Peptides against a protein of PDB entry 2V3S. Designs and how they scored, part 108

Target 1, 95 residues: chain A of PDB entry 2V3S
Amino acid sequence: PISLVLRLRNSKKELNDIRFEFTPGRDTAEGVSQELISAGLVDGRDLVIVAANLQKIVEEPQSNRSVTFKLASGVEGSDIPDDGKLIGFAQLSIS

## One batch from the design tools (peptide; made by RFdiffusion4, then SolubleMPNN)

Design b2_p29_3_s4 (from b2_p29_3 with A3R T11K E15D L17I R21K)
Fold by OpenDDE base, seed 3:
Structure b2_p29_3_s4 (fold): chain B 95 residues (1-95), chain A 29 residues (1-29)
Amino acid sequence: as target 1 above (95 residues)
Amino acid sequence: SARDVRRAYLKAVGDAIAAGKPASSVPFP
């Protein structure tokens, strides 16, 4: 399995590292993304973007060690999006 | 199953964060 970390801010704007494993051929990017949403870790509006980037990183984990992407939920916030600070952005990386 | 274990862990992490605790407060299986 592929060991991954999702780094993103909670409702209090605090960064958290969420660890999880992904097994190609058994898991799907959309399925695991839905688990993250069901757990309250990801906003439901971000299903598409999280699944797309999760798919990207698991396709070639040796070349795609990290991906940072803009959240749909972050656009509606009062804070200006910033990929460096992960404001309105999230990051997936290989452990 | 691996999926069940993952789902349970992620839920625990989500509950911890909602309670004001860091994700790291939940042991990884």
Scores: peptide ipSAE 0.814, ipTM 0.967, DockQ to the pose 0.922
Fold by OpenDDE base, seed 5:
Structure b2_p29_3_s4 (fold): chain B 95 residues (1-95), chain A 29 residues (1-29)
Amino acid sequence: as target 1 above (95 residues)
Amino acid sequence: SARDVRRAYLKAVGDAIAAGKPASSVPFP
């Protein structure tokens, strides 16, 4: 299995590292993204972008050690999106 | 199953964060 960390800010704008494993051939990017949403960790509006980037990182985890992506839910926020500070952005990385 | 364990952990993390606790407060399986 691939050990991953999803880093993103909660409603209080605090960063959290969410760990999970992904097994190619058993798990799907969309399926695991749905689990993250069901747990309240990811906004439902971000299903597409999370699934796309999760797919990217699990396809070649040796090459894609980290991916940072803009959240659809973050665009409508009061703060200006910033990938370096993960404001309106989330990050997936290999643990 | 591995999926069940993951789902249980993620739910626990989500509950912790909702309660104002960090994700790290939940032990990783």
Scores: peptide ipSAE 0.815, ipTM 0.967, DockQ to the pose 0.920
Fold by OpenDDE base, seed 2:
Structure b2_p29_3_s4 (fold): chain B 95 residues (1-95), chain A 29 residues (1-29)
Amino acid sequence: as target 1 above (95 residues)
Amino acid sequence: SARDVRRAYLKAVGDAIAAGKPASSVPFP
């Protein structure tokens, strides 16, 4: 299995590292993304972008060690999006 | 199953964060 970490800020704007494994051929990017949403870890509006980037990283985990992407849920927030600070952005990485 | 374990862990992490605790407060299986 592929060991992954989703890093994103909670409602208090604190960064959290969400660990999970992904098994190619058994898991799907959309399915795992839906699990993250069901757990309250990802906003439902971010299903598409999370699934797309999860798919990207699991396709070539040895070459794509980290991907940072803009969240749909973060565009209307009071804070200016910043990929370096993961404000309005999330990051998937291989652990 | 691996999926069940993952879902249970993710739920626990979500509950912890909702309670104001860090994700790291939940042991990874």
Scores: peptide ipSAE 0.815, ipTM 0.967, DockQ to the pose 0.921
Fold by OpenDDE base, seed 4:
Structure b2_p29_3_s4 (fold): chain B 95 residues (1-95), chain A 29 residues (1-29)
Amino acid sequence: as target 1 above (95 residues)
Amino acid sequence: SARDVRRAYLKAVGDAIAAGKPASSVPFP
């Protein structure tokens, strides 16, 4: 399995590292993304972008060690999006 | 199953964060 970490801010704007494994052929990017949403870790509005980037990283985990992407839920917020601070952005990386 | 274990862990992490605890407070299986 592929060991991954999703880094993103909670409602208190604190960064959390969410660990999970992904097994190609058994898991799907959309399925695991839905698990993250069901757990309250990802906003439902971000299903598409999380799934797309999860798919990207699991396709070639040796080449795509980390991907940072803009959240749909972050655009409407009061804070200005910032990829360096992961404000309105999340990061997927290989553990 | 591996999926069940993952789902249970993610739920526990989500509950911890909602309660004001860090994700690291939940042991990874």
Scores: peptide ipSAE 0.815, ipTM 0.967, DockQ to the pose 0.920

Design b2_p29_4_s1 (from b2_p29_4, 15 letters changed)
Fold by OpenDDE base, seed 3:
Order: sequence, then C-alpha cells, then structure tokens
Structure b2_p29_4_s1 (fold): chain B 95 residues (1-95), chain A 29 residues (1-29)
Amino acid sequence: as target 1 above (95 residues)
Amino acid sequence: SMQQEFSGKGEVITVEGPTGPRSFTVLKA
C-alpha cells in the first residue's frame, strides 16, 4: 500500500495532516475521495479535483512525491487563494 | 462548510467504504 498525507485547512482554518493508505488495484481515487468527504475531512465540492490529483500521485508515486492543487471550495471563500499558505489549496504527498 | 471542525491532534476517523473500513489519522501540521 501507498502511505499518503493530505495537508489542508479545516473549517477553523487550521492546517492539518491527514494520513491514510491507498492500495493500487483495490482502491480507486474517486472512491477514497468520497470516503474523505464522508469523514467530513474534505468539502464535497472538491470531489473532482481531489480525485484527479490523488489519481495522479498514485499512478507514479516515485516521481510525484508532492502535488499542490486549487480547491473549488476555496474559490467561493472570503480569503484570497494562496498556494504557499495553502489557503484555498491542498497538498497531497507520499509519506 | 462540508469540513468537520476537528482539532487535528492525533484523531482517528474511520468510515465504511466499498473495500471495508478506512481510517484517517488527523495530526496538527
């Protein structure tokens, strides 16, 4: 299995690391993304973008050690998106 | 917001998925 970390801000704007595993051939990027949403850890509006980037990193985990991407939920927020501060952005990385 | 107001201090959240239970460990960054 692949050990992953999803770094993003919660509803209180606090930055957290979410650790989980992904097993190629058994898990799917969309399935795990749906589980993240069910857990209340990811906004439902971000299903597509999280799944796309999760797919990218698990396809080539040795070459894609870290991926930062813009959240759909962040665009409609009051804060200006900033990838350096992970405001309106999230980061997936190999643990 | 669809995000839960979790503290992120060594918290384990488990959900039931199509492949069985999946655990997410939340830590303060």
Scores: peptide ipSAE 0.694, ipTM 0.936, DockQ to the pose 0.830
Fold by OpenDDE base, seed 5:
Structure b2_p29_4_s1 (fold): chain B 95 residues (1-95), chain A 29 residues (1-29)
Amino acid sequence: as target 1 above (95 residues)
Amino acid sequence: SMQQEFSGKGEVITVEGPTGPRSFTVLKA
């Protein structure tokens, strides 16, 4: 399986690393993204963008070692989005 | 459908998915 880390801020704006595995042929990007939402780790509004980027990284994990993307849930927040600080952004990477 | 466990290293959250249980380990970055 592919060992992944999703780095994003929780409801307290604390940056966390979420470690999980993805098995090609068994798992789907959409399915795992839904599981992240069910776990309360990802906002439901971010399903599409998380799934898209998860798909990208698992397609070519050796080439796509890290992807950073803007969260839909972060757009309406009080804080100005910042990809460097992962404010309104999340990052998927190969562990 | 969700279970939470603290190991001292981090928090483990397990959910039921279409392929069975999946665990997420949450660590401070």
Scores: peptide ipSAE 0.695, ipTM 0.937, DockQ to the pose 0.414
Fold by OpenDDE base, seed 2:
Structure b2_p29_4_s1 (fold): chain B 95 residues (1-95), chain A 29 residues (1-29)
Amino acid sequence: as target 1 above (95 residues)
Amino acid sequence: SMQQEFSGKGEVITVEGPTGPRSFTVLKA
């Protein structure tokens, strides 16, 4: 399995690392993204973008060691999105 | 369904998915 880390700010704006595994051939990017949402770890509005980037990283984990992407849930927030601070952005990386 | 627990190293959240239960470990960064 592929060991992944999703770095994302929680509802308290605290930066957390969410560790999980992805097994190619068994898991799907959309399925795992749905599970992240069910766990309350990802906003439902971010399903599409999380799934897309999860797919990107798991299809070529050797070349895609880290991907940073803009969250739909962060656009309407009071804080200005910042990829460096992961405000309105999340990051997926290979553990 | 969802189950939460704390192992001392991080918070573990387990959900039931199409492939069975999946665990997420949440750690402060």
Scores: peptide ipSAE 0.694, ipTM 0.937, DockQ to the pose 0.422
Fold by OpenDDE base, seed 1:
Structure b2_p29_4_s1 (fold): chain B 95 residues (1-95), chain A 29 residues (1-29)
Amino acid sequence: as target 1 above (95 residues)
Amino acid sequence: SMQQEFSGKGEVITVEGPTGPRSFTVLKA
């Protein structure tokens, strides 16, 4: 399995690392993204973007060691999106 | 889903998915 870390801010704007495994051939990016939402760890509005980037990193984990992407849920927030601070952005990386 | 907190390992959240249970470990970054 592939060991992954999803780094993003929670509802209190605290930065967390969410560690999980992905097994190619068994898991799907869409399915795991839905599980992240079910766990309350990802906003439902971010299903598409999380799934797309999860797919990207697991299909070529040796080439895509880290991907940072803009969250749909962060666009209309009070804070200005900032990829460096992961405000309105999240990061997926290989553990 | 099930939530458990382990000393030194952050919080573990387990949910049921199409392939069975999946665990997420949440750590302060």
Scores: peptide ipSAE 0.695, ipTM 0.937, DockQ to the pose 0.398

Design b2_p29_4_s3 (from b2_p29_4, 15 letters changed)
Fold by OpenDDE base, seed 4:
Structure b2_p29_4_s3 (fold): chain B 95 residues (1-95), chain A 29 residues (1-29)
Amino acid sequence: as target 1 above (95 residues)
Amino acid sequence: MEQQEFSGDGEVITVEGPTGPRSFTVLKA
């Protein structure tokens, strides 16, 4: 399996690392993204963008060691999006 | 159904997915 880390701010705006595994051929990016939402770790509005970037990193894990992407949930938030501070952004990386 | 376990190293959240249970370990960054 592929060991992944999703770095994301929680509802208290605290930065957390979420570690999980992805097994190619058994898991799907869409399915695991839905599980992240079910776990309360990802906003439901971010299903599409999380799934797209999860798919990207698991397709070529040796080349795509880290991907940072803009969250849909952060667009209309009170804070100004900032990829460096991961405000309105999340990061997926190979552990 | 979601399950939660706490440790000194972080929080483990387990959910039931289409491929079975999946665990997420949440750590302060």
Scores: peptide ipSAE 0.697, ipTM 0.936, DockQ to the pose 0.411
Fold by OpenDDE base, seed 2:
Structure b2_p29_4_s3 (fold): chain B 95 residues (1-95), chain A 29 residues (1-29)
Amino acid sequence: as target 1 above (95 residues)
Amino acid sequence: MEQQEFSGDGEVITVEGPTGPRSFTVLKA
């Protein structure tokens, strides 16, 4: 399996690392993204963008060691989106 | 269904998915 880390700010704006595994051929990016939402770790509005980037990283884990992407849930927030601070952004990386 | 446990090092959240239970370990960054 591929060991992944999703770095994301929680509802208290605290930065957390969410560790999980992805098994190609068994898991799907869409499915795991839905599980992240079910776990309350990802906003439902971010399903599409999380799934897209999860798919990207698991397709070529040796080349795509880290991907940072803009969250739909962060656009309407009071804080200005910042990819460096992961405000309104999340990061997926290979553990 | 969601299950939550805390070991001290991090929080583990387990959900049921199409491939069975999946665990997420949440750690302070």
Scores: peptide ipSAE 0.697, ipTM 0.936, DockQ to the pose 0.418
Fold by OpenDDE base, seed 5:
Structure b2_p29_4_s3 (fold): chain B 95 residues (1-95), chain A 29 residues (1-29)
Amino acid sequence: as target 1 above (95 residues)
Amino acid sequence: MEQQEFSGDGEVITVEGPTGPRSFTVLKA
């Protein structure tokens, strides 16, 4: 299994690390992304972008050690998106 | 369904998925 960390700000704008595992051939990027949403850890509006980047990192984990991406949910927020501060952005990385 | 528990390592959230239960550990960054 691949050990992953999703760094993401919660509803209180607190930055958290979410650790989970992904097993290629058993898990799918979309499936795990849906589970993240079901857990209340990811906004449902971010299904597509999270799944796309999760797929990217798990298909080549040695090359894609970290990916930072813009959240759809962040666009509607009052805060200006900032990839360095992960405002309106999230980061997936190999643990 | 969702299940939550706390450990010394952080908060653990478990959900049911297509492949069975999946756990997410939430830690302060």
Scores: peptide ipSAE 0.696, ipTM 0.936, DockQ to the pose 0.404
Fold by OpenDDE base, seed 1:
Structure b2_p29_4_s3 (fold): chain B 95 residues (1-95), chain A 29 residues (1-29)
Amino acid sequence: as target 1 above (95 residues)
Amino acid sequence: MEQQEFSGDGEVITVEGPTGPRSFTVLKA
């Protein structure tokens, strides 16, 4: 399995690392993204973006060691998005 | 269903997915 870390700010704007595994051939990017939402760790509005970037990192984990992407939920928020501070952005990386 | 476990260093959240239970470990960054 691939060990992943999703770095994301929670509802209190606290930065957390969410560690989980992805097994190619068994798991799907969309499925795991839905599980993240079910766990209350990802906003439901971010399903598409998280799934797309999760797919990107797991399809070529050697080339895509880290990906940072803009959240849909962040755009709708009051804070100005900032990829450096991961405000309105999240980061997926290979552990 | 969702299960939560606090370890002191982080929180483990387990959900039931299509392939079975999956655990997420949440740590302060």
Scores: peptide ipSAE 0.697, ipTM 0.936, DockQ to the pose 0.416

Design b2_p29_4_s4 (from b2_p29_4, 16 letters changed)
Fold by OpenDDE base, seed 2:
Structure b2_p29_4_s4 (fold): chain B 95 residues (1-95), chain A 29 residues (1-29)
Amino acid sequence: as target 1 above (95 residues)
Amino acid sequence: MEQQEVSGKGEVVTVEGPTGPRSFTVLAA
């Protein structure tokens, strides 16, 4: 399986690493993204963007070691989006 | 599903998915 880390801020704006595995041929990007939402770890509004980037990284995990993307849930927040601080952004990476 | 606030203290969150149970480990970055 592919060992992944999703780095993003929780409801308290604390930056966390969410570690999980992805098995090609068994798991799907959308399925795992839905599970992240069910776990309360990802906002439901971010299903599409998380799934898209998860798909991207698992397609070529050896070449796509990290991807940073803008969250839909962060666009209307009080904080100014910042990819460097992962405010309104999340990052997927290979462990 | 119900939302859950998780702190980065090495907590393991498990959900049931199409392929069975899946675990997520949450750690402070």
Scores: peptide ipSAE 0.690, ipTM 0.932, DockQ to the pose 0.731
Fold by OpenDDE base, seed 1:
Structure b2_p29_4_s4 (fold): chain B 95 residues (1-95), chain A 29 residues (1-29)
Amino acid sequence: as target 1 above (95 residues)
Amino acid sequence: MEQQEVSGKGEVVTVEGPTGPRSFTVLAA
């Protein structure tokens, strides 16, 4: 399996690393993204963008060691999005 | 679905998925 880390700020704006595994041929990017949402770790509005980037990194894990992307939930927040501080952005990386 | 408290201090969150239980380990960055 592929060991991944999703770096994302929680509701208290604290930056956390969420570690999990992805097994190609068994897991799907859409499915795991839905599980992240069910766990309360990802906002439901971010399903599409998380799934898209998860798919990208698991397809080419050796080429895409890290991907940073803008969250849909961040656009509607009070804080100004900032990719450097991961405000309104999240990062997926190979562990 | 399942609501769980997340500490961010090495806590493991588990949910049920189509392939069975999946665990997420949450660590403060």
Scores: peptide ipSAE 0.690, ipTM 0.932, DockQ to the pose 0.539
Fold by OpenDDE base, seed 3:
Structure b2_p29_4_s4 (fold): chain B 95 residues (1-95), chain A 29 residues (1-29)
Amino acid sequence: as target 1 above (95 residues)
Amino acid sequence: MEQQEVSGKGEVVTVEGPTGPRSFTVLAA
């Protein structure tokens, strides 16, 4: 399996690393993204963007060691999005 | 929706998915 880390701020704006595994052929990017949402770890509004970037990283894990992307939920927040601080952004990386 | 409150101290969150249970470990970054 592929060991992944999703770096994302929680509701308290605390930056956390969410570690999980992805098994190609068994798991799907959309499925795992839905599970992240079900776990309350990702906002449901971010399903599309998380799934897209998860797909990107798992299809070429050696080439895509890290991807940073803008969250849909971040646009509606009060804080100004900032990819460097991961405000309104999240990062997926290979562990 | 509200995100689940987690300690960030190695808390494990498990959900039941189509292929079985999946675990997420949450750590403070």
Scores: peptide ipSAE 0.691, ipTM 0.932, DockQ to the pose 0.794
Fold by OpenDDE base, seed 5:
Formats: C-alpha cells, structure tokens, sequence
Structure b2_p29_4_s4 (fold): chain B 95 residues (1-95), chain A 29 residues (1-29)
C-alpha cells in the first residue's frame, strides 16, 4: 500500500497531518475521499478536488511526491487563501 | 460543514468504507 499524508487545517485553523494508506487496485481516489468526508476530516464541498489530487498522487507516487491544491471550502471562508501557509489549501504527500 | 476537531496527539479515526474499515491517524503538524 501507499502511505499518504493529507495536511490541512481543522475547524480551529490548526494544521494537522492525516496519515492513511491507499491500496491500488482495491481503493479508489473518490472512495477514500468520501471516507475522509465521512470521518469529518474533509469538508464535503472538497470531494472533487481531493479526489482529483489523490488520484494524481497514487497513479504516479514516485513522481508526484507532493501536491498542493485549493479547497472549495477555503474560497468560501473569511481568510484569504494562501498556499504557503495552507490557508484555503491542502497538501497530499507520500509518507 | 466543519472539519472534525481533533487533539492532534495521534488520534485514530476509523470509518467503514466499501473495502472495509479504514483508519486515519491525525497528528499536529
């Protein structure tokens, strides 16, 4: 399996690393993204962007070691998005 | 919807997915 880390801010704007595994051929990017949402760890509005970037990293984990992407939930927030500080952005990386 | 508030102390969150249970470990970055 592929060991992944999803770095994003929680409801208190605290930056957390969410570690999980992805097994190619068994798991799907959309399925795991839905599980993240079910766990309350990802906003449902971010399903599409999380799934897209999860797919990108798992299809070529040796090349795509890290991907940073804009959250739909962040755009609707009060804070100005900032990819460097992961405000309105999240990051997926290989553990 | 708000993200789940977690301790960031290595808390494990488990959900049931189509392939069975999946665990997420949450750590303060």
Amino acid sequence: as target 1 above (95 residues)
Amino acid sequence: MEQQEVSGKGEVVTVEGPTGPRSFTVLAA
Scores: peptide ipSAE 0.691, ipTM 0.932, DockQ to the pose 0.855

Design b2_p29_5_s1 (from b2_p29_5, 12 letters changed)
Fold by OpenDDE base, seed 2:
Structure b2_p29_5_s1 (fold): chain B 95 residues (1-95), chain A 29 residues (1-29)
Amino acid sequence: as target 1 above (95 residues)
Amino acid sequence: SSEEELREKLERLEELRRERRRRQEEAEA
């Protein structure tokens, strides 16, 4: 399986590293993303963007070692989005 | 605490994954 880390700020704006595995042919990007949402680790509004980027990284894990993407949930927030600080952004990387 | 909350969420994630895998295995059997 592919070992991944999702780095993302929680509702308290605390940065967390969420470690999980992805097995190609067994797992789907959408399925895993839904699990992350159901667990309260990802905002439901971010299903599409998380799934898309998860799919991207697992398709070519050797080339896509890290992907940073803008969250839909971050747009409506009071904080100005910043990819460097992962404010309104999340990062997926190969562990 | 924030640490405890994260731990609980990660536990829930593992539960969800186990359940999904179980359903998949049952469907493939």
Scores: peptide ipSAE 0.666, ipTM 0.906, DockQ to the pose 0.921
Fold by OpenDDE base, seed 5:
Structure b2_p29_5_s1 (fold): chain B 95 residues (1-95), chain A 29 residues (1-29)
Amino acid sequence: as target 1 above (95 residues)
Amino acid sequence: SSEEELREKLERLEELRRERRRRQEEAEA
């Protein structure tokens, strides 16, 4: 399986590293993303963008060691998005 | 605490994944 880390801020703006595995042919990007949402780790509004970037990284894990993407929930927030500080952005990386 | 909340969420994630895998295995058996 592919070992991944999702780095993003929680509702208290605290940065968390969420570690999980992805097994190609067994798991789907959307399925895993839905589990992350159901667990309260990802905002439901971010299903599409998380699934898309998860799919991207698991398709070519050797080439896509890290991907940073803008969250839909971040755009609607009060804070100005900043990819360097992961404000309104999340990062997926191969652990 | 924030640490406890994160731990609980990760625990829930594990439960969800286990349940999904169980259903998949049953469907493929």
Scores: peptide ipSAE 0.667, ipTM 0.906, DockQ to the pose 0.891
Fold by OpenDDE base, seed 3:
Structure b2_p29_5_s1 (fold): chain B 95 residues (1-95), chain A 29 residues (1-29)
Amino acid sequence: as target 1 above (95 residues)
Amino acid sequence: SSEEELREKLERLEELRRERRRRQEEAEA
């Protein structure tokens, strides 16, 4: 299995690392993304973007060691989006 | 606390994963 870390800010704007595994051929990007949402770790509005980037990293984990992407839930936020500070952005990386 | 809330969410994630894995194994048997 592939060991992954999703780094993003919670509702209190605190940065957290969420560790989980992905097994190619058994898991799907859509299914794992839905589990993250159901657990309250990801905003439901971010299903599409999280699933797309999860699919990208698991297709070529040796080449795609880290991907940073803009969250749909961060667009309407009071803070200006910033990929360096992960404000309105999340990062998915190989553990 | 923030730490307690994160722990609870991670536990829920593990429960969801185990349940999905169980259903998948049963379907493949």
Scores: peptide ipSAE 0.666, ipTM 0.906, DockQ to the pose 0.934
Fold by OpenDDE base, seed 4:
Parts: C-alpha cells; structure tokens; sequence
Structure b2_p29_5_s1 (fold): chain B 95 residues (1-95), chain A 29 residues (1-29)
C-alpha cells in the first residue's frame, strides 16, 4: 500500500497531519475521500478537489511526491487563501 | 481538547476503513 499524509487545517484553524494508506486496485480516490469526509476530517465541499489530487498522486507516487491544492471550503472564509501557510489549501504527500 | 477531537476523528476513520475492507473481502469471497 501507499502511505500518504494529508495536511490541512481543522475548524479551529489548527494544522493537522492525517495519515492513511491507499491500496491500488482495491481503493478508489473517491471512496477514500468520502471516508475522510465521513470522519469529519475533510469538508464535504472539498470532495471533488481532494479526490482529484489523491488520484493524481496515487497514479504515479514516485513522480508526484507532494501536491498542494486549493480547497473549495477555503474560498468563503474570512482568511485570505495562502498556499505557503496552508490557509484555504491542503497538501497531500507520500509518507 | 483539540487533541481528543482529532483522536476521535482518526478513530472514526479507521472504523470506516475496516468496515469497507470487510465488506470488500466478503463480496470477493
């Protein structure tokens, strides 16, 4: 399996690392993303963008070691999005 | 606390994963 880390801020704006595994051929990007949402770790509005980037990284984990992407849930927030601070952004990387 | 909340969410995630894997194994058997 592929060991991944999703780094993003919670509702209190605290940065957390969420570690999980992805098994090619058994798991799907959308399925795992749905589980993250169901667990309350990802905002439901971010399903599409999380699944898309998860799919990207698991397709070629050797080439795509890290991806940073803008969250839909972060656009309407009071804070200005910032990829360096992961405000309105999340980062997915190979562990 | 924030740490406790994160722990609970991670525990829920693991439960969801285990249940999904169990269902997949049963379907393939």
Amino acid sequence: as target 1 above (95 residues)
Amino acid sequence: SSEEELREKLERLEELRRERRRRQEEAEA
Scores: peptide ipSAE 0.665, ipTM 0.905, DockQ to the pose 0.938

Design b2_p29_5_s2 (from b2_p29_5, 17 letters changed)
Fold by OpenDDE base, seed 5:
Structure b2_p29_5_s2 (fold): chain B 95 residues (1-95), chain A 29 residues (1-29)
Amino acid sequence: as target 1 above (95 residues)
Amino acid sequence: SSQEELERKLELLRKLREQRRAEQEAAEA
């Protein structure tokens, strides 16, 4: 399985590392993303973008060691999005 | 605390994934 870390800020703007495994052929990007949302770890508005980037990294894990992407939930926030500080952005990386 | 809340959410994530995998295996049997 592929060991992944999803780094993003919670509702209190605290940075969290979410570690999980992904097994190609058994897991799907859509399914895992839905589980992350159901657990309260990802905003429901970010289903599409999380699933797309999860799919991207698991398809080419050796080429895409880290992907940083803009969250839909971050656009409506008062803070200006910043990929360096992961404000309005999340990061998926190979553990 | 924030740490305790994160731990509870991570535990829920693990349970959800285990449930899905069990259902998938049962459907394929």
Scores: peptide ipSAE 0.677, ipTM 0.907, DockQ to the pose 0.921
Fold by OpenDDE base, seed 2:
Structure b2_p29_5_s2 (fold): chain B 95 residues (1-95), chain A 29 residues (1-29)
Amino acid sequence: as target 1 above (95 residues)
Amino acid sequence: SSQEELERKLELLRKLREQRRAEQEAAEA
């Protein structure tokens, strides 16, 4: 299995690390993303972008050690998106 | 606290994943 960390800010703008495993052939990017949303860890509006980037990193984990992407939920926020501070952005990485 | 909330969410995530995997295994049996 691939050990991953999803780093993003919660509703209080606090940065959290979410650790989970992904097993190719058993897990799907969309399925895991839906579980993250159901657990309240990811905004439902971000299903597509999270799934897409999760798929990207698990396809070639040796080459894609980290991916940072803009969240749909972050666009409407009061804060200006900033990938360096992960404001309106999330990061997936291989742990 | 924020930490407690995160822990609750992580526990829920674990349960959801385990449930899905169990259902998959049952369907394949």
Scores: peptide ipSAE 0.676, ipTM 0.907, DockQ to the pose 0.900
Fold by OpenDDE base, seed 3:
Structure b2_p29_5_s2 (fold): chain B 95 residues (1-95), chain A 29 residues (1-29)
Amino acid sequence: as target 1 above (95 residues)
Amino acid sequence: SSQEELERKLELLRKLREQRRAEQEAAEA
């Protein structure tokens, strides 16, 4: 299995690391993303972008050690999006 | 607290994943 960390800010703007495993052939990017949303860890509006980037990192985990992507839920927030500070952005990485 | 809320969410995530995997394994048998 692939050990992953999803780093993103909660509703209080606090940065959290969410650790989970992905097993190719058993897990799907969309399925895992839906579980993250159901648990309240990811905004439902971000299903598509999270699933797309999760798929990207698990298909080539040795070459794609980290991916940072813009969240749909962060576009119209009060804070200006910033990938360096993970404001309106999230990061997936191999742990 | 924020930490307690995160822990509750992580526990829920674990339960959801375990449930799905168990159901999938049962279907494959």
Scores: peptide ipSAE 0.676, ipTM 0.907, DockQ to the pose 0.902
Fold by OpenDDE base, seed 4:
Structure b2_p29_5_s2 (fold): chain B 95 residues (1-95), chain A 29 residues (1-29)
Amino acid sequence: as target 1 above (95 residues)
Amino acid sequence: SSQEELERKLELLRKLREQRRAEQEAAEA
């Protein structure tokens, strides 16, 4: 299994690290993303972008050690998006 | 607290994943 960390801010703008495993052949990027949403860890509006980047990192985990991407939910926020501070952005990385 | 809330969400994530895995195994049996 691939050990991953999803780093993003919650509704209180607090940065959290969410650790989970991904097993190729058993798990799907969309399925895991949906579980993250159902658990309240990811905004439902971010399903597409999270799934796409999760798929990217699990396809080539040796090459894609970290990916940072803009959240759809961040566009509607009052804060200006900032990839360095992960405001309106999230990061997936290999643990 | 914020930490307790995160822990609750992580526990829910674990349960959801376990349920899916169990359903997959049952379907393959």
Scores: peptide ipSAE 0.677, ipTM 0.907, DockQ to the pose 0.890

